Peptides against a protein of PDB entry 3V4L. Designs and how they scored, part 119

Target 1, 386 residues: chain A of PDB entry 3V4L
Amino acid sequence: GQPLAKDKVALLIGNMSYWEHPKLKAPLVDVYELTNLLRQLDFKVVSLLDLTEYEMCNAVDEFLLLLDKGVYGLLYYAGHGYENFGNSFMVPVDAPNPYRSENCLCVQNILKLMQEKETGLNVFLLDMCRKRNDYDDTIPILDALKVTANIVFGYATCQGAEAFEIQHSGLANGIFMKFLKDRLLEDKKITVLLDEVAEDMGKCHLTKGRQALEIRSSLSEKRALTDPVQGAPCSAEALVRNLQWAKAHELPESMCLKFQCGVHIQLGFAAEFSNVMIIYTSIVHKPPEIIMCDAYVTDFPLDLDIDPKHANKGTPEETGSYLVSKDLPKHCLYTRLSSLQKLKEHLIFTVCLSYQYSGLEDTVEEKQEVNVGKPLIAKLDMHRGL

## One batch from the design tools (peptide; made by RFdiffusion4, then SolubleMPNN)

Design b2_p15_8_s2 (from b2_p15_8, 8 letters changed)
Fold by OpenDDE base, seed 3:
Structure b2_p15_8_s2 (fold): chain B 386 residues (1-386), chain A 15 residues (1-15)
Amino acid sequence: as target 1 above (386 residues)
Amino acid sequence: SMETKLVSTSPELKP
């Protein structure tokens, strides 16, 4: 019979905004496009951008809570990375320069923990460099991995080689995702799919002799990303997993705010990633005596590190939101919250209505505090260990 | 001409 997954869970991490290292661009598009493809494949996807070491550890821990016997686990990482002694290290955005293994997440340690969950399939897609870090002399004593025969690594590059992104004047994929996305929905054994991606990448004149896909697998069964999920969640664990995932993806409901002047504001929310939300405001009703009227969002929790200069933009693109702008209503003010993982409390902020009456020179302000609870990934309390 | 720049995802580590 066709193999069945008990469930399918993916964690996607894209690190770009490094503190002590060159900034990347491709992970934004790569994580977004891969998220949409994996959702079409009935994966429960957590998508996270720009994580610190601590936030990456917690994201992995939450991902591991979604794993169980016969569940398909997929980890995708795009960012800086290195490989020492056959161990792959994902570099957090707060990693020092130089970084060491103690500042980074070892993929093989994550694999060990996934094997303890008795997963049906473990897929790692690593869009990072595999160059040796000569500043890290640590020989990781890895515990012996179990022989589970359900492991697939897709490395964007060969051992000791670099991975590349294409920087154009616009948004572009990394080299790996550019080819992976075209085949990801194919009903093929995952190793066969990745082999075809490797052939397609091998035709790219830009990366010829610089980057080539490496497939490392111990996959004894014909498993595909297209494998159907086993029917309705019958177990308590499956219900808990579904609830945990649903919590991490719950947007605040759209609100209609009414001000004393008679202005009505629509406040709406959109998810770009599990830790990235767009807030948008629009004037839905204005009394005729009010000639000018704007609705600003302000007074965000300090944990979110919201620069007011980047808030309340006339377009989503001016906030740095290029991906979801088509799904957003037009003629709003837009604010991008890119660090929802940092939120410790409820998302409380102020909607400030600035308006002018006909025949008055002075601008009037009315303020309303809004509590939207914990949006998206903030429901998982990724900071509970601090 | 939009110069296609390949950018490495390998940082230059400073000692």
Scores: peptide ipSAE 0.234, ipTM 0.796, DockQ to the pose 0.774
Fold by OpenDDE base, seed 4:
Structure b2_p15_8_s2 (fold): chain B 386 residues (1-386), chain A 15 residues (1-15)
Amino acid sequence: as target 1 above (386 residues)
Amino acid sequence: SMETKLVSTSPELKP
């Protein structure tokens, strides 16, 4: 029979906004598109952008809590990276220049921890460079891996080589994701699917002789990303996993705020990623005596590092939200919260209504405080050290 | 034609 997954869980990390390194662009699109594809494959997807070392460690720990016997685990990473001695290192956004292994996450350590969970399949998709870091002389002492015969690595590039993104005037995928996305939904053994992706990349004139996909696998069974999830959660652990994932993806409900002047505002929320939320405000009712009326959001928790200059934009794109803009209501003011993993408290903020009456020169303000609890990934309290 | 630029995801590490 076709193998069954007990469940399917994916962690997708896209690092772009490096502090001490060149900024990337492709990880934004790649994580978003891969999230949507994996959701169509019935994966529970956690998608995270721009993580620090500490935040990446916590994201991996939370991902490992979602893993159990017979669960399919997929880790995708897009960002800066290196490979020393056959060990792959994912570079956090706060990594120093030069970075070392002590500043980075070792993928093979994550694999060890995944093997301890008795997973049904372990897939690593690594869209990063695999050049040696000559500033890191550390030889990692890795514990011996178990023989689980359920491991697949898809490396966007060959050992010692660079991975590339395609920089156009607009949003574009990285090279790996450009070809992966066209095949990811195919009902094929994951190693066969990746081999076809490698052939498609090899036909591309841009990448020929510059980047080639490497597949490293120990996969004894015909397992596919299309493999159906086993029915209703049979264990307490499966129920807990489902609840944890559901909590990490729960948006605040849309609110209708009523002001004393008779203006009604709709406050809405949209997820771009598990740690990225768009807040939008719209005027849904305005008394005819009010000639001008705008609804601003302000007074965000300091932990979110919200620059007021980037808040309350007339378009989602002006906030840096290009991917979900088509699914957002029009004629709003938009604010992008890109660091929900940093939120330690409830998301409390102020909605400020600024308005003017016909025949009065003075602008009037009314304010309402809004508490939306912990949105999305902030419910996992990733800042709780284990 | 918009020049398709391949940009490495490898940072230039400084000593």
Scores: peptide ipSAE 0.210, ipTM 0.794, DockQ to the pose 0.714
Fold by OpenDDE base, seed 2:
Structure b2_p15_8_s2 (fold): chain B 386 residues (1-386), chain A 15 residues (1-15)
Amino acid sequence: as target 1 above (386 residues)
Amino acid sequence: SMETKLVSTSPELKP
């Protein structure tokens, strides 16, 4: 019969804003495009940007809670990385320079934990460099993996080689995602799909002799990312999984704020990623005696590290949001919250209305506090260990 | 022709 997935779950991590290492650009676009494609494939996708070591560990733990017998698990990582002794290490944004295995997440350890969940398929897509780290002399003693015959690794590059991004004057994919995205929706065995991606990369003049895809697989069955999810969740565990994922993707409801001067503001929310939200404000009603008015958001929780200089922009792009701007209302002020995983409490902030009356030179301010609860990934309480 | 530059995602490790 056609293979069925009990469910399909993906964790996508894109690290770009390194503290002690060169900043990357491609992971932003790569995680966003892959998220949209995997959603079309009925994956439950958690998409996270710029995670610390602690935040990456917690994201993996929450991902493992979504895994169960016959579930398809997909891990994608784009960022800095290395490979020592056949072990792949994902580098967190807070990693020191030089970093060691103690500062990084070992993919083979994650695979071991996924095998304990009796998953139906384990896919790793690693868009990182595979150079040896000569500053890490640690030989990881990994426990022997179970023989599950359901593992697929797609490495963006060969062993000991570099992965590349295309830098143009604008946003661009990494080399791996550039070719992967064109085939990801095809109803093919995942290893056949990746082999076709490898052929496409091999035909590209830019990548020839610089980057080649490596496929490592034990997959004995014809499993595809297109495989249908088994019908309605019938187990308590499946219901819990669906509820946990839904909580991590729930946006605050849009609200209309009314000020004493008679100005009405629409406050809206959009998700760019599971840990990245855009707040937008617009004037929806203004009394005729008010000649000018603007609605600013301020007084965010300190845990979010919001620079006021990057808040309340006239375009989404000025906030660093280049991907969702087409889906946002026009003529707003925009603020991008890029670190929702750091939020320990409810998201409470102030909406400040600044306005001027006809014939008065002085600006007047009115303020309202807004509590939107825990948005998106902040509902998972990723900080439970501090 | 916009020069397509490939940029390595390899970290520059300090010696």
Scores: peptide ipSAE 0.218, ipTM 0.796, DockQ to the pose 0.692
Fold by OpenDDE base, seed 5:
Structure b2_p15_8_s2 (fold): chain B 386 residues (1-386), chain A 15 residues (1-15)
Amino acid sequence: as target 1 above (386 residues)
Amino acid sequence: SMETKLVSTSPELKP
């Protein structure tokens, strides 16, 4: 029979905004495009940008809670990384220079934990360098992996080699994602799909002799990313998993705020990533006696590090939102919350209406506090160490 | 022509 997945879960991490290392650009586009493709494949996708070590650990722990017997698990990482002694290390944005294994997440440790969940398929897509880190002399004594014959690694590059991004004027993919995205929806065994991606990359004149895809697998079964999910969640665990994923993707409902002056504001929310939300405001009703009015969002929780200079922009692009701007309402003010993983409490903020009456020189202000609860990834309480 | 620049995702580590 056709293989069935009990469920399909993906964690996508894109690290770009390193503190002590060169900034990357490709992970933004790569995580976004891969998220949209995996959603078309009926994956439950958590997509996260710019995670610290602690936030990456918690994201992996929450991902592992979504895994169970016969579930397909996919981990994608785009960012800085290295490989020592056949162990792959993902580098968090807060990693020191030089970084060591103690500052990084070992992919083989994650694989061990996925094997303990009795997963149906384990896919790792590692869009990072595999160059040795000579500043890390640690030989990780990993416990012997179980022989599960359900493991696939797609490495963006060969052992000891570098992975590259294509910097053009504008948004561009990393080299691996550029070729992966064109084949990802194909109904093929995942190792066959990745082999075709390797052939396509091998034809690229830019990367010839610099970067080549490596496939490492023990996959004994014909498993594909297109494999259908088993029907309605029959287990309590599957229901809990579906509820946990749904919580991480729940946006606040759009609100109509009514001010005492008779102005009505529409407040709306959009997800760019699981940890990135755009707030937008629009004036939907204005009394004729009010000649001018603007609605600003302010007083955000300090944990979000919102710079007021980047809030309340006339375009999504001015907030740094280039990917979802087509799907947003026009003629709003836009604010991008890029670090929702940092939110410990409810998202409470102020909508400030500034307006002027006909024949008055002075501006009047009205304020309304808004509590939208915990949006998106903030529902998973990633800051509470278990 | 927009120059295509390859940029390594390997940082230069400082000693």
Scores: peptide ipSAE 0.224, ipTM 0.799, DockQ to the pose 0.724

Design b2_p15_8_s3 (from b2_p15_8, 9 letters changed)
Fold by OpenDDE base, seed 5:
Structure b2_p15_8_s3 (fold): chain B 386 residues (1-386), chain A 15 residues (1-15)
Amino acid sequence: as target 1 above (386 residues)
Amino acid sequence: METVELVSTAPELKP
């Protein structure tokens, strides 16, 4: 029979905004495009940008809670990384320079935990460098992995080699994602799909002799990313998993705010990533006696580190939102919340209406507090250490 | 043809 997944879950991490290391660019586009492709493949996708060590640990722990017997798990990472003694380390944005294994997440430790869940398929797509870190002398004594035939590693580069970004005048993919995205929807065994991606990279004059895909697999079964999910969740665990995923993707409902002056504001929300939300405001009704009015969002929780200079922009692009701007309503003010993983409490903020009456020189202000609960990833309480 | 340049994602580790 055709293989069935009990469910399909993906965690995508893109680290770009390093504190002590060179900033990257490709992970933004790579995580976004891969998210959209995996959603077309019926994956439950959590997509996260710019995580600290603590936030990465919690994201992995929450991902592991979504895994169970016969579930397909996919971990994608784009960022800085290294490989010591065959162990792959993902580098958080807060990692020191130099970093060591104690500052990083070991992929083989995550694999061990995925094997404990008896997953139907474990896919690791590691879009990072595999150079040795000579500043890390730690030899991790990993416990022996279970002998399973359900593991696939796609390394963006060979052992001891570098991974590359495409520097172009605009948004560009990393080298690995550039080729992966063209084949990811194909109904093929995942190792065959990755082998075709490796051939495409090998034929490209840009990448030839610079970067080559390495595939490591124990996968003896015919498993594909296209494998259908088993029908309605028959177990309590599957229902809990579906509810947990749904919570991490729940946007606040759009609101119509009514001010005492008779101005009506539409407040809306859009997800760029699981930890990145755009708030947009528009004036939907203005009394004729009001000649000018603007609606600003302000008084955000301090945990979000919102710079007011980057809030209330006339375009999504001015907020740093280049990917979802086509899907947003026009003629709004836009604010991008890029660190929703940092939100400990409800997202409470103020909508400030500034307006002028015909024949008055002074501007009048009205304020309304808005509580939208915990949006997106903030529902998972990633800050509460279990 | 815009010159496509490859930039390494390898960090510059300081001693």
Scores: peptide ipSAE 0.242, ipTM 0.792, DockQ to the pose 0.642
Fold by OpenDDE base, seed 3:
Structure b2_p15_8_s3 (fold): chain B 386 residues (1-386), chain A 15 residues (1-15)
Amino acid sequence: as target 1 above (386 residues)
Amino acid sequence: METVELVSTAPELKP
C-alpha cells in the first residue's frame, strides 16, 4: 500500500539579519515559498525568521513536541552555517564573530531527538554553507544515532563548499530553493525528488562548478512528501499536536474601532510568517465635517523592538513586506511586526486617530488601546525559559 | 541583461 504519515510537521527557519555577520536576502523568499508548498502537501508548518540562539532552541523544542511515532518531520534552515567533522551547525542571528559550536545549533543533535520520537521520516534541508569553521576546534561527542533507516539530508552544497544566493534588484530565491520549489510537489520518493533537483541545479550555468546538491540518506522505504496523512486524529496526542499547531497560527480577529468623533477604523491582521504579522488600518467611515483623518498604530510592547519610522507605511512594501502585499487590502496604513517570538505579554498597542475638522487649523487626536492577545507564534511562549 | 551575480552565503569570520 502507499505509505501513510501519522502527521506531517515542518519547522522552517530563515536567518538573514545577522548582528555580527553579512546580511542575507534569499531566506525570506525561500522560507515563504517553501511554507506555501509544504502547506499544499498537508504539512503543519511553523515558519520563523531571524532567530537568536535561544529562540532557535525553543523553536526546535516546540517542533519536537509536534513529533511522534510515524510523524514526518521536516527541518529546513536557510542562513549562515558551517560543518565541522560531519556535523552541521546552524548559526543564529546573535552569534558572535567568530562563532563556535556553543553559539550554534547542531543538526545531528536535533536528529537524535527526532529519532527518540520514533518519527516515520526525518528530512533535513540545509540551505547553508558547509565550509569548515577553523575558529571552532570543538570535536562534538555525538551520542550514537539509532539505526532508524528514515533519514534524508538535502544539503544545498557539497561538504566544505559555499552556498549562494542570487543577487538581483528584487526578491530572489537562493540557488537550492530555486530548483527545489519546481519539484517539491511531485509524488516521488524524497531521495528521487532530490536527485532530480540535483540534476536541475547541475544544468544551471551559474552554479556549475560552484554549488552542487548533496543527498545523504538512510531511507530504506519509499517515503514521499506527498504521502497522505493518516485519517482523522484519533489519539489524544494527535489532538494536542493539532491544537498546538493551530495556536501558533491563530491571527487576531479583525476589529472595527469607533472613535468619539464618529470615525470608524477597520483594524486587520495578516500573517507573513509564524513570527511576522502585518497590522493594517483603514478608515471605513468618516463624518463629512472631518476633512483629514489618519489612523496610526503606536505604543507597541518594548519586546517587539518596533521602530516608529518603519510603522504606519502607505504600502506593505515600505514595511519590508513584499510577499503578502497582494492579499492585503489596499489604501491602508501598514505596520510589520517581525519579531513576534519576543512577545512575553499580550500584544497591546494604541490606535491613534489624527483628524482635522473643516474650518479648524488644529489637528485633534483620539486614542484607543487595543489588546489582541498573543498572535501567532507568541502563543507558544517561546521565552518561557527566561 | 542584468548581470546575475552569485553571492556567497559564507560568513566573513574575523579573528
Scores: peptide ipSAE 0.252, ipTM 0.802, DockQ to the pose 0.687
Fold by OpenDDE base, seed 1:
Structure b2_p15_8_s3 (fold): chain B 386 residues (1-386), chain A 15 residues (1-15)
Amino acid sequence: as target 1 above (386 residues)
Amino acid sequence: METVELVSTAPELKP
């Protein structure tokens, strides 16, 4: 019969905003597009941007808690990386220059931990460079992997080679995601799908002789990303997994705030990623005696590092939100909360209404504090180790 | 023709 997945879980990490390394662009689009495709494949997807070493470790630990016997696990990473002695290292945004293995996450260590969960399929999609880091002389002594015959690596590039992004006038994919996205929904064995992606990439005149996809697998079974999930979650572990995923994707409910002047504000929330949320405000009712009225959000928790210069924008794009702007209501003020993983407390902030009465020159302000609890990934308490 | 430029995702490691 066709293989069945007990469940399907994906962790997608896109690192772009490096502190001591060149900034990347493609991971933003690549993580977003891959998230939407994997959701169509009935994956439970956690999508995270710009993680520190500690935050990446915690994201992997939370991902491993979602894995169990016969679950399909997919890890995607887009960012800086290197390969020493056949070990792949994902580079966090806070990595020093130069970085070493102690500053980075070893993919083969994650694979070992996934094998301990008795997963049905382990897929690694590594959109990173595979050049040797000559500043890291550490030879990792890895324990012998179990013979599970269920492992697939898709490397965006060959051993010792670079991965590339396409720089256009706008948003663009990395080379790997550009070809992967066109085939990802096909009902094919995952190694056959990746081989077709490799052929498509090999026809690209831009990357010919510069980047080629490498497939490494021990996959003995005909497993596909399209494999159906086994029926209703009947185990306690499946219910816990469903609850944990639901927590990481629960948005705050939209609120209608009423001010003393009779102005009503709609406060809404949208997810861009599991750790990135857009707040938007709109005037839904205004008394006729009020001629001008704006609703600003302010006084965010310090852990979120919200620059007021980037808050309360007239468009989502002015906040750096280019991907979800089509799904947002128009004629709002928009604020992008990145780094929701950093939120230790409840998301408490102030809505400030600034308004003017007809025939008065003075601006009046009213304020309301709003508590929306822990949004999205902040419910997973990834910070409990600090 | 949009000028398509390939940008490496390799970090610039400093000594």
Scores: peptide ipSAE 0.248, ipTM 0.800, DockQ to the pose 0.683
Fold by OpenDDE base, seed 4:
Structure b2_p15_8_s3 (fold): chain B 386 residues (1-386), chain A 15 residues (1-15)
Amino acid sequence: as target 1 above (386 residues)
Amino acid sequence: METVELVSTAPELKP
């Protein structure tokens, strides 16, 4: 029979906004598109952008809590990275220049921890450079891996080589995701699917002789990303996993705010990623005596590092939200919260209504405080050190 | 045909 997954869980990390390194562009699109594809494959997807070392460690720990016997685990990473001695290192956004292994997450350590969970399948998709870091002389002492015969690595590039992104005037995928996305939904053994992706990359004139996919696998069974999830959660652990994932993806409900002047505002929320939310405000009712009326959001928690200059934009794109803009209502003011993993408290903010009456020169303001609890990934309290 | 340029995702490590 076709193998069954007990569940399917994916962690996708896209690091772009490096502090001490060149900024990337492709991880934004790649994480978003891969999230949507994996959701169509019935994966529980956590998608995270721009994580620090500490935040990446916590994201991996939370991902490992979602893993159990017979669960399919997929880790995708897009960002800066290196490979020393056959060990792959993912570089956090706060990594120093030069970075070392102590500043980075070792993928093989994550694999060890995944093997301890008795997973049904472990897939690593690493969209990063695999050049040696000559500034890191550390020889990693890795514990011996278990023989689980359920491991697949898809490296976007060959050992010692660079990975590339497409520099276009618009949003573009990285090279790996460009080809992966066209095949990811195919009902094929994951190693066969990746081999076909490697062939497609090899046929492309842009990538030929510049970037080639490397597949490293120990996969004894015909397992596919299309493998159906086993029915209703049979264990307390499966119920907990489902609840944790559901909590990490729960948006605040849309609110209708009523002001004393008779203006009604709709406050809405949209997820771009598990740690990225768009807040939008719209005027849904305005008394005819009010000639001008705008609804601003302000007074965000300091932990979110919200620059007021980037808040309350007339378009989602002006906030840096290009991917979900088509799914957002029009004629709103938009604010992008890109660091929900930093939120320690409830998301409390102020909605400020600024308005003017016909025949009065003075602008009037009314304010309402809004508490939306912990949105999305902020419910996992990733800042709780284990 | 817009010239699609490939940009390396390799960081410029400084000594």
Scores: peptide ipSAE 0.244, ipTM 0.799, DockQ to the pose 0.634

